# Ledger of designs, part 128: peptides against a protein of PDB entry 5OK6

Target 1, 215 residues: chain A of PDB entry 5OK6
Amino acid sequence: ELPGLDSQWRQIENGESGRERPLRAGESWFLVEKHWYKQWEAYVQGGDQDSSTFPGCINNATLFQDEINWRLKEGLVEGEDYVLLPAAAWHYLVSWYGLEHGQPPIERKVIELPNIQKVEVYPVELLLVRHNDLGKSHTVQFSHTDSIGLVLRTARERFLVEPQEDTRLWAKNSEGSLDRLYDTHITVLDAALETGQLIIMETRKKDGTWPSAQL

## One batch from the design tools (peptide; made by RFdiffusion4, then SolubleMPNN)

Design b2_p23_3_s2 (from b2_p23_3, 6 letters changed)
Fold by OpenDDE base, seed 2:
Structure b2_p23_3_s2 (fold): chain B 215 residues (1-215), chain A 23 residues (1-23)
Amino acid sequence: as target 1 above (215 residues)
Amino acid sequence: SAAAAEAARKAAAVEEWEAQMAA
């Protein structure tokens, strides 16, 4: 059953778990399509539950580029295309209005950047490959705040690299050149890694030489 | 320039690896 319109407004906009609450790193937030949200605002502000302004089920269809992987369209802008809600507020709206059948929630995490907390709407999807098998990639998502060390560890895990094997990463840049990721303590953001970028894991040879040293 | 030469070397390395994988 739908709460009173004023109660809905207070819960979603002005509540402790409302839209305007401070961001906290690691928390989950959810995207709501802007037009639906505006319709909801009009509905609850109108004060008439029987109003023709009833928003219906949450429908985020316009935010998705595909219904297979449910990837977001590129270039979506907060406040223009979508509104961000904390998990509690999102779950309230879903419980009240429902989510369009078959659509997954668009959950994103708050990340800590040097000077600001931000909901990371677009995590970085990297294509991990081995130097000796460039044609076989593993797509893995990383936060911009994840370290290159984590990318390396993840690559080692995905490729079942033995603990005694030494490995390092290279990034293929947009110009087609390779840049070695020397510092594993910098972040994905600091390394300027982008979605779709090829990351090559090089494994040290048994003779102690690197394959790339012969190139 | 030295920068251009470095870029060319990096590009050549990519091409060599790609060629090895295509073989």
Scores: peptide ipSAE 0.023, ipTM 0.529, DockQ to the pose 0.481
Fold by OpenDDE base, seed 3:
Structure b2_p23_3_s2 (fold): chain B 215 residues (1-215), chain A 23 residues (1-23)
Amino acid sequence: as target 1 above (215 residues)
Amino acid sequence: SAAAAEAARKAAAVEEWEAQMAA
């Protein structure tokens, strides 16, 4: 059953737990298509539960570029295309109005950037490959705040690299050459890695030499 | 550097692979 309109407004727009509450690193927020949210606002502010302004079920279809992998369209803008809600508010709306059948929630994490918390709507998808088999890639999502060390560990895990094997990363740059990722403590953001970028894991030879050092 | 040359060669190989997969 739907709560009273004033109660709905207070739950979703509450300054402590609602849409405008401070972001906290690691928490989940959800995207809601802007038009639907504005319709909901009009409905609850109108004071008439029987009005023609009833928003219906949440439908984020216009935010997706595909309904197979449920990838977001590129270039979506907060406040224009979507609104961000904390998990509690999202779950309230879903419980009250429902979510379009078969459509997944658009869950995103708050990340800590140097000067601000932000909901990371677009994490970085990297193409991980081995230096000796460039034709076999693993696409893996990373946060901009993830370290290069995490990327390396993830690559090692995906390629089943033994603990005793030494590995390092190269990134394909915009010029088509490879830049070595020397510092594993910097972030994906600091390394300016982008979605779709190729990351090559080089494995040290048993003789102690690197494949790249012989070229 | 030899390392840069190898990196460039690898990048080219990856581009070729990406092109083949897109196709």
Scores: peptide ipSAE 0.027, ipTM 0.588, DockQ to the pose 0.132; fails the geometry check
Fold by OpenDDE base, seed 1:
Structure b2_p23_3_s2 (fold): chain B 215 residues (1-215), chain A 23 residues (1-23)
Amino acid sequence: as target 1 above (215 residues)
Amino acid sequence: SAAAAEAARKAAAVEEWEAQMAA
């Protein structure tokens, strides 16, 4: 059942629990397509529940690049293309209006950056490969706040590397050069890794030499 | 420069790995 229009407005726009609430690291926020949200605003501000301004089901179709993988379009801008809502507000809207059939929610996490909390709308997708098989990649999503150590562990897991095998990472730069990721404690952000970047896991040879050292 | 030489070496390493994959 739809709450009263004023109640809807207060619940969604409330500065304490709604859209304007402070970001908290680890919390989930959701994207809502801007036009739908503006239509909802017009509806609830209009004061007539039977108004022709009824927004209908939440439809985020314009935010998706495709309806197969449900990837976001690149270059979406908060406030222009979408609005961010905390989980509670999102769930209220979904319960009241529904979500377009088949569309997944666009859930994103708040991350802690050095000086700011941000909803990470675009996590980093890395292409993980082995040094000896560059053609077989595993695409894995990482937060900008994830450590290089996590990237390495993830690569080891995906490639079924045994515990006794020693491995290290290289990042392929846009210029085609390789940079070794020496410090596993720095973040993906600190390492300036980008979506689509090739990350090469090098495995140490049984003779104790690294493949790259012999090139 | 030493930096340029290192960059070139790193690029060559990528090419070598790619070549090995293609073979």
Scores: peptide ipSAE 0.024, ipTM 0.544, DockQ to the pose 0.412
Fold by OpenDDE base, seed 4:
Structure b2_p23_3_s2 (fold): chain B 215 residues (1-215), chain A 23 residues (1-23)
Amino acid sequence: as target 1 above (215 residues)
Amino acid sequence: SAAAAEAARKAAAVEEWEAQMAA
């Protein structure tokens, strides 16, 4: 059942878990398509529960580029295309209005950048491959704040690399060359890794040589 | 330059790996 309009407004906009609450690293926030949200705002501000401004179920269809992988369209802008809500607020709206059938929630995490908290709407999707099998990729999402070490560990896990095997990463750059990711302590952001970038895991040979050293 | 030579080596490495995958 829908709560009173004023209650809805206070809960979503001005509550402790409202839209304008401070971001906290690690928290989940959700995207709501802006048109729907504005319709909701108009509805609750109108003071008439029976008004024609009833927003209906949440529909984020326009935010998705596909309904298979439910990837977001590129270039979406907060405040223009979508609104970010804290998890509690999102769940309230979903409970009140429902979510369009079949659509997944668009959940994103707050990340800590050097001087700002940000909802990471676009995590970095890397294409992980092995040096000896470039045709088989694992697409994995990483936060900009994740370390290269995590990327390496993830690659090792995905390719079932045994603990005793030594591995290292290369990134294919925009010029088509390979850059070694020497420092595993820097972040994905610091390494300037981008979505769709090929990351090659090189495995050391049993003879102790690196495949790339022979090139 | 040393930097250019390194870049060239890196490019060649990519090409070789790509060639290995094509074989």
Scores: peptide ipSAE 0.025, ipTM 0.551, DockQ to the pose 0.372

Design b2_p23_3_s3 (from b2_p23_3, 7 letters changed)
Fold by OpenDDE base, seed 2:
Structure b2_p23_3_s3 (fold): chain B 215 residues (1-215), chain A 23 residues (1-23)
Amino acid sequence: as target 1 above (215 residues)
Amino acid sequence: SAEAAAKAAKAAAFEKWAASMAA
């Protein structure tokens, strides 16, 4: 059953878990398509539950570039294309109005950047490959705040590298050059890694030499 | 730059090496 319109407004906008509450690192937030949200605002502000302004089910279709992987369109802007809601507020709206059949929720995490908390709408998708099999990639999602060390560990895990094997990473630049990721303590952001970028894991040979030393 | 050319050559060498291992 739908709560009263004033109760809806208070819960979503001004509640303890409202839209304007402080961001907290690691928390889940959800995207809501802006037009739907504005329709909801008009509905609850209108004061008439029988109004023709009823928003219907949440429909985020316009935010997706595909209905297979449910990837977001590039270049979406907060406040223009979507509104961010904390998990509690999102779940309230879904319980009240429903979500369009077949659409997944658009869940994102709050990350801590230098002096700024932000919902990471676009995490980085890296293409992980081995130096000896560049044609076989594993797409893995990382936060901009994840360390290069985590990328390396993830690559080792995906490729079933034994603990005693030594490995290192290379990033392929847009110009086709390769940069070695020497510092594993810097973040994906600091390394300027981008979605779709090829990351090459090099494994040290048993003779103690690196394959790249022969290039 | 000469450095950019060297990096590009290294990338091409990796690609060639990878191709040779897949064959």
Scores: peptide ipSAE 0.033, ipTM 0.648, DockQ to the pose 0.445
Fold by OpenDDE base, seed 4:
Structure b2_p23_3_s3 (fold): chain B 215 residues (1-215), chain A 23 residues (1-23)
Amino acid sequence: as target 1 above (215 residues)
Amino acid sequence: SAEAAAKAAKAAAFEKWAASMAA
């Protein structure tokens, strides 16, 4: 059953689980398309539950670039294209109004950056490849806060690298140069890795030489 | 297709990588 309009407003906007609550690292937040949210605001502020301003089910269709992979459009802006709601608020809205059939929720995580907490709307999608088989890539999402060490471990796992095999990473730049990722403790952000960037895992030869040293 | 473009981009990347490794 739909709560009273004032109750809805308080729970979503001003409640302990409301839109304006402080961000906490690791928490899930959800994107809601701005026009739908504004329609909801108008509805609950109107004071008439039977109003023609009823927002209907949540529909985030305009935020997606495709309905196959459900990737977000590039360049979406908070407050213009979408609003962010904490998980509790999102679940309330979904329970009250529903979500468009077949449309997945847009869940994102709060990350901690050196000076700010933010919802990471656009995690980094890297193309992981082996130096000896550049044609076979694994696309993997990483947080900007993830370490290069995690990228390396993930690559090793995806390519079923044996524990005794020594591996290292190279990032391919847009200009076509290759930068070796020496420090595995720096973050994806610090390494300036970008979505769609090719990350090459080099495996050390049995003779102890690196393939790249012969090139 | 996007898949064909992705394959072509990978092939080109490989060739460029191979070329950069051979230089």
Scores: peptide ipSAE 0.030, ipTM 0.524, DockQ to the pose 0.068
Fold by OpenDDE base, seed 5:
Structure b2_p23_3_s3 (fold): chain B 215 residues (1-215), chain A 23 residues (1-23)
Amino acid sequence: as target 1 above (215 residues)
Amino acid sequence: SAEAAAKAAKAAAFEKWAASMAA
């Protein structure tokens, strides 16, 4: 059964645990399509549970570019296309109204940038490949705040590289050449890596030479 | 010089490798 309309409003919109609460790094937040949320606001503010303004189930269909991979459309704007809710508030709305059949929740993480916390709506998707098999890619999502070291470790794990094997990364640049990622302590953001960018993992040969050094 | 030729060959090989990776 749905809780009272005033209770719904207080639970979702409050500044302590609802939509307006402070962001905390590492927490999960969820996207809700703006028109649905506006309809819900109108419904609960109207005070009539039997009104024609009932929002129905949450439907985020307009936020997705496809229903196969459930990727978000590019260029979505907070407050225009969607609202952000903390996990507790999201789960309340889902429990009260349901989520459209087959749609996954749009979960995102709060990240810490030098001067601000924000929900990272668009993580970076990198194409990881090995230097000796460029045709086999692994698409992996990273935060802009993740280190190049994490990208390297992730690549090693995906390609089942043995602990004793040395590896390093190259990024394909906009000119089609390769830039070596020397510093593993900088972030994905600092390295200016972008979604769809090819990242090549080079493995050191058993003779101690690098494949790229023979070029 | 032989050293200059070796450097040029290495650069060309790297470009070829990079191009092969870009394809």
Scores: peptide ipSAE 0.027, ipTM 0.570, DockQ to the pose 0.177
Fold by OpenDDE base, seed 1:
Structure b2_p23_3_s3 (fold): chain B 215 residues (1-215), chain A 23 residues (1-23)
Amino acid sequence: as target 1 above (215 residues)
Amino acid sequence: SAEAAAKAAKAAAFEKWAASMAA
C-alpha cells in the first residue's frame, strides 16, 4: 500500500535513509531517471493521491544504451539525467510504484577517493587478454579504487594461470604504445586505466625469460 | 620520442606474435 504523500516525501528526501544522506563507502545506491523522479516529486508535493501527476512505475529506459546488456549511456549527469538514491529509498520507491517489467535496477557502489566519497556510476571495464592470444578478451569490470594487483589476480583466474606461473600486466595506450604496470599496489585510477582499455597479461616462459624481452 | 616508438613497436610485436599463435 502506498504511504501518505507527505510520508513518501519525508522518507525519500529528508529521512535518515533519504537522498541527502551522507555517502558511505561500500554502500549501494541506485539511479532513478530524472523525469520520473521529478514527476514523483510533483505528485507527492501536490497533496492529491488521485492526481493525474501519478508517476507510474519507475522506468530508467532512457538511461540505458541497450536493453540486452543494460549498459548505461555514456555521459549521463547526476541531477540532469538521473538522481541517486540510497538502497533503502530505492527499495521504498520500487515497493510503492514498481519497476518497469524486465528492467534491472541500476545499482552502484560508493567508493572512497582520496578526498571524497562518490557513487561510482561508471566503473572501469577492462579488456583482459593474454600476450599470446590478443583476440580472446575477457571484459571485466573494476572499480577505480581496485588495485592493479586485483586486476592481475583476476586476469590469472580468468585465464586459469597456474600458481607457479609468473605473470605481469601491460596496458595498451590509445596511441598503441604499451606501458608496463609495475606497481601492483596502485589503483586503477592511479594507473589511469580507462573503459575499453586493453590489458595484456604476459606469462613468463619456462626458461625464465619474458616474451616481451624479445620484442 | 624514442620511448614512444619502442612502446609502439612492442605492442605491434605482441600483436604479430599473437596472430602467429592463433594461426
Scores: peptide ipSAE 0.045, ipTM 0.672, DockQ to the pose 0.436

Design b2_p23_4_s1 (from b2_p23_4, 10 letters changed)
Fold by OpenDDE base, seed 2:
Structure b2_p23_4_s1 (fold): chain B 215 residues (1-215), chain A 23 residues (1-23)
Amino acid sequence: as target 1 above (215 residues)
Amino acid sequence: MDEKVAKFTKGLEELQAKFKAAL
């Protein structure tokens, strides 16, 4: 059952727990398509629950580039294309209005950047491969705040690298050459890694030599 | 550009072609 219109507005827009509450690193926020949200605002501000302004089910279809992988369109802008809601507010709206059949929620995490918290709408998807078989890739999502060390550990795990094997990463740059990721303590952001970028894991040979040093 | 890196990149060129074909 739908709560009263004023109650809905206060619950969703409440500065302590609603849309305007401070971002906190690690929290989940959800995207809501802007037109639906504006329709909802008009509905609850209209003061008439029987109004023709009823927004219906949440429909984020216009935010997706595909309905197979449910990837977001590129270049979406907060406040123009979507609104960000904290998990509690999102779950209220879903419980009240429903979500369009088959659509997944668009959940994103708050990340800590230098001097600012931000909802990471577009995390980085990297193509992880081994140096000796570029045809076998693992696409893995990372935060911009994740370390290169985490990327390396993830690559090792995905390729079932034994603990005693020594490995390092290379990134394919825009010029098509490989840049070695020397510092594993820097972030994906610091390394300027981008979605779709090829990351090559090199495994050290048993003789202690690196494949790249012999080519 | 480090010559070793260039050679390594070139050595992987064939593999990259296979990778692109697999996508």
Scores: peptide ipSAE 0.030, ipTM 0.668, DockQ to the pose 0.109
Fold by OpenDDE base, seed 5:
Structure b2_p23_4_s1 (fold): chain B 215 residues (1-215), chain A 23 residues (1-23)
Amino acid sequence: as target 1 above (215 residues)
Amino acid sequence: MDEKVAKFTKGLEELQAKFKAAL
């Protein structure tokens, strides 16, 4: 049974625990398709639970570019295409109305950037390769707040690099040239890495030389 | 641009081109 319409409104739209509450780094927030949300608002504001304005189950279909990997469409805008709800509010709506059959929730994390918290709707998807075998790639998602060190560790793990092997990263820039990611303590954001960018892991040779230095 | 980096980049570009051509 649905709670009272006023109760629904207060639980979802409040500034303490609802849609308007402050963001906190590491918390999960969820995307809700804007038209559905507006329909819900109209329903609960109408004051009639039997109204024809009943929103039905949450349907985020229009936010997805594919139903295989459930990737979001590019260029979605908060307030235009979707609204963000904290986990508690999202779970309330799902419990009350359900989620469209087969659709996963669109969960995203709050990240802390300099002077601001935001929900990271679009993590950075990097294409990881080895310098000697560009045909074998791993696509991996990273937060903008993740360090280059984490990217390097992830690349090492994906390519099964032994602990004794020394590795470093290069990023292919927009000009097609390679920029060395020297500082592993900076973030993906600081390094200006973007989705689809090629990241090359170079492995040091047994003779102690770098492949790039011998060309 | 360091000459070594340029050579490395060129080498990788050539590898990429070969890979794309094989697909």
Scores: peptide ipSAE 0.028, ipTM 0.665, DockQ to the pose 0.109
Fold by OpenDDE base, seed 4:
Structure b2_p23_4_s1 (fold): chain B 215 residues (1-215), chain A 23 residues (1-23)
Amino acid sequence: as target 1 above (215 residues)
Amino acid sequence: MDEKVAKFTKGLEELQAKFKAAL
């Protein structure tokens, strides 16, 4: 059952788990399409539960570029295309109005950047490959705050690299050359890695030499 | 796969050939 309109407004906008609450690193937030949210605001502010302004079920269709992988469109802007809600607020709205059939929630994490907390709407999607078989790729999402070490570990796991095998990473740059990611302690952000960037995992030979040493 | 990923994927065969030629 839907709560009263004033209760909805207070719960979503002004509650302890409302839209304006402080961001906390590691917490989940959810995207809601802006037009739907504005319609909901108008509905609950109107004071008439029988109003024609009833928003219906949440529909985030316009935020997705595809309905296969449910990827977000590029260049979406907070406050223009979507609003961000804490998990509790999102779940309330879904409980009250429903979510369009078949659409997944758009869940994102709060990350801690050097001087700011932010909901990371666009994690970095890297294309991971092995040096000897560039045709077999794994596309993996990473936070900007993830270390290059995590990227390397993830690549090793995806390609089932044995613990005794030594590996290192290369990134394809904009010039088409390869830059070695030697420092595994820096973040994806610090390394300036971007979505769609090719990351090559090189595996050390049994003779102790690196394939790239022959280049 | 987004457009940026697709852009790099398109060149993989060429890059593979370069690697194979150099190794």
Scores: peptide ipSAE 0.047, ipTM 0.631, DockQ to the pose 0.497
Fold by OpenDDE base, seed 3:
Structure b2_p23_4_s1 (fold): chain B 215 residues (1-215), chain A 23 residues (1-23)
Amino acid sequence: as target 1 above (215 residues)
Amino acid sequence: MDEKVAKFTKGLEELQAKFKAAL
């Protein structure tokens, strides 16, 4: 059963726990398509539950570029294309109105950047490969705040690298050259890694030499 | 660019080209 319209408004728009709630790193937020949200606002502000302004089920279809992988369209802008809701508010709306059949929720994490908290709508997708087999890739998603060390560990795990094997990363830059990722403590953001970028994991040879040093 | 990096890059590009050609 739908709560009263005033109760819905207070629950979702409450500045302490609703849409205007302060961002906290690590928390989940959800995208809601802007037009649906505006229709909901009009509905609950209208004071008539039988109004023609009833928003129906949440439909985020216009935010997706595909319905296979449910990837977001590029270039979506908060406040223009979507609104962000904290998990509690999202779950309330879904419980009240439902979500379009087959659509997954668009869940994103709050990340801590040097001067701001932000919902990371577009994490970085990296193409991980081994230096000796560029044909076998793993696409893995990382936060901009993830360390290069995490990228390396993830690459090692995906390629089943044994713990005793020594590995390091190279990034293919826009010029087609390779930049060695020396510092594993810097973030993906600091390293300026981008979606679709090729990351090469080099494995040290048993003789203690690096493949790159022998070319 | 370091000469070693250049050689490594070239080797990887050649490998990538072979892979693309096999598809």
Scores: peptide ipSAE 0.047, ipTM 0.701, DockQ to the pose 0.112

